# Ledger of designs, part 66: peptides against a protein of PDB entry 7PB4

Target 1, 105 residues: chain A of PDB entry 7PB4
Amino acid sequence: KMLNIKEYKEKLLSTLGEFLEDHFPLPDRSVKKKKKNIQESSVNLITLHEMLEILINRLFDVPHDPYVKISDSFWPPYVELLLRNGIALRHPEDPTRIRLEAFHQ
Target 2, 218 residues: chain B of PDB entry 7PB4
Amino acid sequence: DALQMAVGYFEKGPIKASQNKDKTLEKHLKTVENVAWKNGLASEEIDILLNIALSGKFGNAVNTRILKCMIPATVISEDSVVKAVSWLCVGKCSGSTKVLFYRWLVAMFDFIDRKEQINLLYGFFFASLQDDALCPYVCHLLYLLTKKENVKPFRVRKLLDLQAKMGMQPHLQALLSLYKFFAPALISVSLPVRKKIYFKNSENLWKTALLAVKQRNR

## One batch from the design tools (peptide)

Design b1_p21_1_s2 (made by RFdiffusion4, then SolubleMPNN; from b1_p21_1, 11 letters changed)
Fold by OpenDDE base, seed 4:
Structure b1_p21_1_s2 (fold): chain B 105 residues (1-105), chain C 218 residues (1-218), chain A 21 residues (1-21)
Amino acid sequence: as target 1 above (105 residues)
Amino acid sequence: as target 2 above (218 residues)
Amino acid sequence: SLAEQLLRLMVEELVILRAQL
């Protein structure tokens, strides 16, 4: 039973990864060419897959404080996507923190 | 070969501003159709073309024709089906394309190499029961996919609610009967014992092609 | 969108599966 669940989980993760690459890819870096000399802090945007992994891990690793701080690596449209779809919730008192929805509770 | 050129055209799109884009498109589409109905398509060709049909890259008429000729030579990759379902979610395909896809999925179900990943999409398919146009075909698909582990109290409630809304539909009754078989305690309602499960003949569009595929693989 | 709905369902299932592990 456990082996089947693990295998199923890994297959689902793989499927999710492919799905996210196809449907929710990061924007091509090319468009930010306009004006201000703001230091190209090459903010390494993480993939939606990586973002979800962080959120899922936090939910299970720290269930009493399942919130993740939104970093500059979090592409804002991904954050909005997760919130809009009820996949993530914003912290009621700290808008810079989000958690994954506890679908298992 | 002509098929590879046709598949490549759909994958890469029209290279040159040819004055006769529509004629070129039609030529390649006919090539795919002819090969698919005569010999079936390789799994790799289905992977490419199925994604194209659901991506919204082409118009609904073209997508419909491509999807209608997704006939395997031997097998369909489960990965191709998963990718196709992902495209359904993006919402770039028409309602008619979604219906056709579910009909195709039911018709081609036995030719899909594996079912493990498709079973992971059970929840997605189940959610599509709310679409009145999809419901008959989704019920058929779920009838093929449902395992005991999928029969959950909340899904039973949703099916009963759907039955209350839509009435005693044969396809819904078939699925409920299967649910009752796996989990009798979850379905207190007496279901009419139907000896014959009647789903809409999703296979009718591909019946001749499927017979040919089965004959070639014997 | 349907993609967003599928994403939700996949994440939901992943969370449920992880809770069982």
Scores: peptide ipSAE 0.665, ipTM 0.568, DockQ to the pose 0.567; fails the geometry check
Fold by OpenDDE base, seed 5:
Structure b1_p21_1_s2 (fold): chain B 105 residues (1-105), chain C 218 residues (1-218), chain A 21 residues (1-21)
Amino acid sequence: as target 1 above (105 residues)
Amino acid sequence: as target 2 above (218 residues)
Amino acid sequence: SLAEQLLRLMVEELVILRAQL
C-alpha cells in the first residue's frame, strides 16, 4: 500500500511539474526590457512548482503554524492564482503570510 | 508530403503574405481530413493538431474540423491527451469544442497508449460533471477510468447530489453502479439493478474510421 | 479557468496522498 502511494505521489508530482511549466510558466525576462531602469531587483523568482512545494512542506512539517511568508521570490500573479482558486489562504491577521489549504483535514 | 505541409501550416500559422488565407487554410484542412479518414494520423501529427485545435489559435469552425479528424493510424500519445486537457482548462475553446473533445476522448480511449497520467486527471474530469452539457460524456469517461482508489465519500455525495438535481440519468446510474461495486458501504441507496449500462454513443461520429483503424491494426 | 481548477485538484490530491504517507 505505501509503495503504491509513494509511486503515485511521485508520478503526480512529475505530471504537475510538466503541467505547470506548460500552463503557468514564469514570464520571460524579455518582456521587462521595454519599461525603464527600475532596479533589477536581483530576486530570482521561483516557479509555481517550487512555491507549491514550499507550501505543501510547511503544511506537513509545521502543522501548528502552516503559514509561509510571501517573499520577493514569490511572483504576485502566482500568489493571486493560489488564493483565487482556494489552494492557499491568507493569514487573517498578516496579509504577508499564506498557507496551503488543508485538503486532508 | 502534402500532409506535412498542411500540419506545418497549422503549426507555424498562416504566412502573412497570402492574399487567399481562407483558400489556403481550407486546402490544408481538407488535406488533413482526407488523410485522417483514409489512413489515420501518426501520433506526432495528432499531438500537433490536437494542441492546435484546443489552443484557440484558429476559429471554432476550424478547431471543430481539426478535432473531428483526430483519428489515429495506430495509437494516440497519452501526453497529447494531457496537453489537450490542459488547454480545456485555459478556457479558450467553446463549449461545443469541449463536448466534442470528451466525445473524442471516449471514442478514442482504447487507442491511447497509456492511462497513468489520464488517471491522475480523474479529479478534473469529475469536476466537469457539474456541466450539464458535458455530464453524459464525463460519466462515460469516468466509468472507463474509475478505480477503487478514486471512489471517495465526497465523490459519492457529489454524485448523489447530482442525481437529486438532474434526476435518475442512465449515465449517472452507470457511474454510481460502478462506485457501489468498488465501495458498497459508501452507497446506502438501493440502485436499480440495470442489466445494461447505457451511455450515449460517443463513437458514432468516428464509427467507420474506428472500424478501419481496428482492421489495419489486426 | 479549467487549468486553475486542474491545478487545485492536483494539489488537493497531492496533499491527500502525503497525509497517507
Scores: peptide ipSAE 0.665, ipTM 0.570, DockQ to the pose 0.595
Fold by OpenDDE base, seed 2:
Structure b1_p21_1_s2 (fold): chain B 105 residues (1-105), chain C 218 residues (1-218), chain A 21 residues (1-21)
Amino acid sequence: as target 1 above (105 residues)
Amino acid sequence: as target 2 above (218 residues)
Amino acid sequence: SLAEQLLRLMVEELVILRAQL
């Protein structure tokens, strides 16, 4: 039973990864719009897959405080995507923190 | 050949700003339709055309006609189906196209080479049960896909809630009966033992074509 | 969008599967 669940989980993770690459890719770095002054914050944006992995891990590793602080590596459109679809919830008192929805509860 | 030119037209789009764009489109569409219904399409042709039909590259009428002629010569690639489902998620296709796709998916299910990745999309298909137009076809698809590992308490609750809302639909009863078979402890409700599983599959748009495919592959 | 709906469902399944491990 557990082996089948693990295998299914790994396959689902793989399928999710491929799906995210196809439908929710990070914007190509190549659009150097010439607007001079906005400091290209050299912040490496994480993929939506990595963001979800962080959120899922936090939900299970720290169930009493399942919130993740939004960092500069979190592409704002991905954060908004997760929130508007009810995949993530914003902390009621701290808008800089989000949690994954506890779909297992 | 004429089919390659037609597929290439849909893939690359119209090269020339010719005044007769609609006539050219209709010519190529008829070519695809004729070959698909007579001989079926190769897996590669289905991959290209199915993606086009669901991408929103063309109008709904064209997409519907393309999707109706997604008849395999031999097999359909699972990857093509996964890509197609991904396009359904993007929301560029009409509700009628979604219904047609699920009908197509059920009709062509046995011709899909693998089911492993499609089975991973179980949760997505299950959520589509809430759409009244999709529900009969999604129930049939889920009936084909459901394994013991998919039968979870929360899905049982959702199915029972759906039954309370929609009534005792034959397709929903068929799915619930399968769920009870895999997990009898999760379904305390006495389901009527239906001797015949009834899905609205009797009016498969592809019935004649599928018979021809099966005859050619024997 | 449907892609967003699929994303939710895939995440939901992953969470449910993780809870069973």
Scores: peptide ipSAE 0.654, ipTM 0.596, DockQ to the pose 0.581; fails the geometry check
Fold by OpenDDE base, seed 1:
Structure b1_p21_1_s2 (fold): chain B 105 residues (1-105), chain C 218 residues (1-218), chain A 21 residues (1-21)
Amino acid sequence: as target 1 above (105 residues)
Amino acid sequence: as target 2 above (218 residues)
Amino acid sequence: SLAEQLLRLMVEELVILRAQL
């Protein structure tokens, strides 16, 4: 039973990774060049896969405070995507913090 | 050969300079259709053409014709199906193309080499039951995919709610009967004992071609 | 979108699976 669940989880993670790359890729760096405003904010945006991994891990590692602080590495459209689909919830008192929905509860 | 030229045309797109774009398109489309219905297509050709049909690169009429000729010579790659489902998610294809795809998927189900990744998409297919146009074909697909592990209480509730809204549809009853087989404790409702499971005959579009494929692979 | 629905379902399933491990 446990082996089958682990294998299924790994396969699902792989499928999710491929799916996210195909349907929710980060915007190509080329679009930033045309608007002259210089703030090369050197902030490396993380993938949606990495964002979900952080949120899932936080949900299970710290169940009493499952909220993650939104960093500059979080692409705003991904945050909005997760919120509007009920995948993530904003902290009621701190709009800079989000959690994954506890689908297992 | 003519088929490689046709596939290459669809893959690379029309070369800008041809004044007779429509005639060239029709020529290549007929080439693909003729080979597909006569001999079937290789898995690689299906991979390319199936993605093209669902990507929105061409118009709905062309996409429909391509999808109708996705007939395998031997096997269809599971990866091609997963990619195809991914395109359905992007929403660039018409509702009619989605229906045709699910019909195709059911008809070609036995020719798919592996089903492990397709089984991971179970939840996605299940969510598509809410689409009235897709529901009969999705029920058939889910009937083919459903394992005991997929039969969860929330899915049972959703199916029963759907039955309450749509009535006792044969395709929905077939799926519920399978759910009851795997998890009798989750379905307290007495389902009529249907001796025969009746799905809409999705195979009708490809029946002759599928018979030919089975005969060639014997 | 259907992609967004699929994303939700995949994440939901991952959370459920992780809770079972």
Scores: peptide ipSAE 0.664, ipTM 0.550, DockQ to the pose 0.555

Design b1_p21_1_s3 (made by RFdiffusion4, then SolubleMPNN; from b1_p21_1, 12 letters changed)
Fold by OpenDDE base, seed 5:
Structure b1_p21_1_s3 (fold): chain B 105 residues (1-105), chain C 218 residues (1-218), chain A 21 residues (1-21)
Amino acid sequence: as target 1 above (105 residues)
Amino acid sequence: as target 2 above (218 residues)
Amino acid sequence: SLHEQLLRLMVEELVILEAEL
């Protein structure tokens, strides 16, 4: 039974990865508008997959404080997407923190 | 059943022939209150009763009692909320009823089935920030609704002007902090790094009922 | 959107599966 659950989880993760790449890709950095002085905000944006992984891990690793601090690596449209769809919740007292919805509870 | 009879009474109005209109009204109101607090109300019942509470069909005391028992069994229809907001625009309800409605809306926010139409009402809610009695609750609602697309230069200016007028209120700071998160270039003012955002606990009126609803829907 | 709904369902299922492990 446990083996079947693990295999199913792996399959679902793979499917989710492909789904996210197809439908929710990061915007192409290609519009290098040459305006000189915009410091290449060297902030590497993470994928939606990586963001979800962080949120899921935090939910299970620290269930008493399942909130993740929003970093500059979090693309704002992804944060809005998760909040809008009830996948994530904003911290009631700190707008810079979000948690995954505890669907298992 | 007793609830259907009570809802029907509020919908159709008092039958002319009842000599004891006040006793009948109280009986039906108690029936609605008892069911709402015990089991919650169906979405259809909330649709009817919420509309009645804000339409001005009954007196302020009755409307207040109806609004206080708008507790869902499962979900609240977004359409019911949109209709309710439309009644706020007509201005037939008291200021206290408006405050109570915004408190209710914040408290019941998670039980509303959809948010698409409510998000379109963002501009209406934002305009209500100028009402000193509504401002704390509207800030909380906007904190829940605000998207990056809503953060515009003119709204930032209005929030800063409001802060200059009323001071650095915790609820206003919470909303400004969210605005700064979405559009840091629009807010040049250093906001104090508050670790905690304090909204008025709108949930306090329904705390026990909301806990019961959450337990039933698990 | 349909894609956003599917995203929610997949995440929900992942969370449920993780809780069973």
Scores: peptide ipSAE 0.672, ipTM 0.470, DockQ to the pose 0.314
Fold by OpenDDE base, seed 3:
Structure b1_p21_1_s3 (fold): chain B 105 residues (1-105), chain C 218 residues (1-218), chain A 21 residues (1-21)
Amino acid sequence: as target 1 above (105 residues)
Amino acid sequence: as target 2 above (218 residues)
Amino acid sequence: SLHEQLLRLMVEELVILEAEL
């Protein structure tokens, strides 16, 4: 039973990865080239897949405090996407923290 | 109307109290089947029943029977198909139901009113190629959906990897040939020139029904 | 959007699966 669940999870993760690459890709770095302002905030944005992985892991690793601090690597449109769709919830007292919805509860 | 009562039963679900639940279910299912095969179903009826068949509300046997009678009178709404695909993501339906759905989708493809939203689901369908049971039917669907903009290097790699794993399957070859047509630079491998594209006849289940639909819409 | 709905469903399923492990 566990093996089947793991295999299914891996398949779903693969499917999700492809789906995210197709429909929710990171913005091409090319657009930022034109504005001169040198603040190369060289912050490497993480993929939506990586963001979801972090959120899922936090939900299960720290169930009593399932909130993740929004870093500069979090692309704001992804955060808004997750919040808008009820995939993530913002912390009621700290807007810099978000959690994944506990769909298993 | 007997059909409206049947659809309403499936939509609202079985009322708890009746000892004759199974007889009632069978009666309504037969009503839907009879109308679907004789006259086809309205787009609204397909919308309701297709969602029910994929939601896991009923057992696999019932879902299979419902899905088999999703025969349009005229058209199928794209929105119904989109909703159906959303249920596939939830994974509550059996593997056999998923296979049947893809067969249905291919068979009924021409009766879907619009394709714009379905085309946006290309990546989702492509990901389903990894399922060995779905692969033949998904290849056929992708063959119908593929546009030049869908042919990307990573998808080419995945198809080639899949071919390496599964061998030179006719359905994979058909899809790869289409990919090569749209983007010849991405596929350096010589594909055997198959004169005939071969997909499993997914239409066989609905062949008689589809003929009837086409006759009614002339 | 439909894609956003599908995303939700996939994430929901992942969470459910993770809870079963």
Scores: peptide ipSAE 0.671, ipTM 0.510, DockQ to the pose 0.273
Fold by OpenDDE base, seed 2:
Structure b1_p21_1_s3 (fold): chain B 105 residues (1-105), chain C 218 residues (1-218), chain A 21 residues (1-21)
Amino acid sequence: as target 1 above (105 residues)
Amino acid sequence: as target 2 above (218 residues)
Amino acid sequence: SLHEQLLRLMVEELVILEAEL
């Protein structure tokens, strides 16, 4: 039983990865529109896959405080996407913290 | 040919200049219907027309007629089905069109070339069980799609709750029986061993057409 | 969008699977 669940999880993770690459890619860095002033904060944006991994891990590793602090590596449109679709929830008192929805509960 | 012109009309939309838009629409619709029922449609034609039927580009009456003639000559592309489901999510089609789509999907299930992406939509279909009009057809679809890995405690709870709400419907019992087969520990309730899985073979609107398709592909 | 709904469903399933491990 556990083996089958693990295999299915691995398959789902692979499929999710491919799905995210196809439909929710990071914006191509190449559109350097010339406008000078936006400080290209050298912050490497993480993929939506990496963001979800962080959120899932936090949910299960620290179930009593499942919130993750939004870093500069979190692309704002991804955060909005997760919140809008009920995949993530914002902390009621701290707008800089989000958690994954506890779908298992 | 006449079919290509008809498909092109639906894809590109009515050219503004035709005075008799309704007559032209009816002519092209009849062309599609005649070819579909006689010979079936190519996968590419189904891809185009199925998307049109669910996109809300035309009125409900037209969409219904298009969807009714989505009969394959050989196969239906899985991608076409995934795109169609995407339109269901957007909600531009009527409730009757959704019902017809699920009926179509069940009827045409064996003619879909692949099932991998459709299997990923399992959760979406499962969520549609809450719609009373869709429930019988969604249960049938889920019966065809369900694998052991899909049988989860939360889905069992949802099905039992649905049964409590709607009563012991034959289509729900069929699905629950399948769930019990895959995961007997999750379903403590003794389900009557129904020998015959009675999905309402609601008169498969396509029964005659499907027989013809099977005969042509043998 | 459909893709957003599919994303939710996939994440939901993943969370449920993780809870069973």
Scores: peptide ipSAE 0.636, ipTM 0.628, DockQ to the pose 0.544
Fold by OpenDDE base, seed 4:
Structure b1_p21_1_s3 (fold): chain B 105 residues (1-105), chain C 218 residues (1-218), chain A 21 residues (1-21)
Amino acid sequence: as target 1 above (105 residues)
Amino acid sequence: as target 2 above (218 residues)
Amino acid sequence: SLHEQLLRLMVEELVILEAEL
């Protein structure tokens, strides 16, 4: 039973990865923001896959505080995507923190 | 090839200059229909046309006709089905198109090359049970897809709630019976033992075509 | 969007699966 669940999980993760790459890719860095002075804070944006992984891991690793702080590596459109679709929730008191929806509960 | 020209027309869209856009569209649509019903379509052709039918690129009448002629020569690619389901989520297709798609999916289920990715969409299909128009066909699809690992307490609750709302529907009872088979501890309610599982005959639209496909592949 | 709905469903299923492991 556990083996089947693990295999299914692995398949789902693979499918999710492919799905995210196809439909929710990171924007090409090529949008030269014309504004000269913004220090190229080379903030490496993480993929939506990586973001979801972080959120899922936090949900299960720290169930009493499942919130993740939004870092500069979080592409804002991804955050909005997760929030508007009810995949993630903002912390009620700290808008800089989000959690994954506890669908298992 | 006339079929390639027709598929190319739907894929690329109408060339701007044709005064007779509607006649051209009808010609190509008839070409696709004729080939599909006579010989079936290649997996690649189904991939293209199924996507078009669900993308909202054309009107509902055209999309319906395209979808009705999604008859395989041999197999349907699972990827095409996954892609099609993705279009259903975008909401650009009519309710009637969604119903037709689920009917098609059930009818063509055995011709889909693999089921692994489709099984990952189990949750999506399950969510569609709430649509009264889709429910009979979704139950049938879920009956075909359901594995023991899919039978979870929350899904049982949702099915029982749906039964409470809609009554003792044969298609819902069939699915519940399957759930009880896989996980008897999750379903405390006595289900009527139905000897025959009756789903709406989704195959009726394609029955003749499916028989022809089976005969050609033998 | 359809893709967003699919994303939700996939994540939902993943969370449910993770909870069973």
Scores: peptide ipSAE 0.652, ipTM 0.630, DockQ to the pose 0.587; fails the geometry check

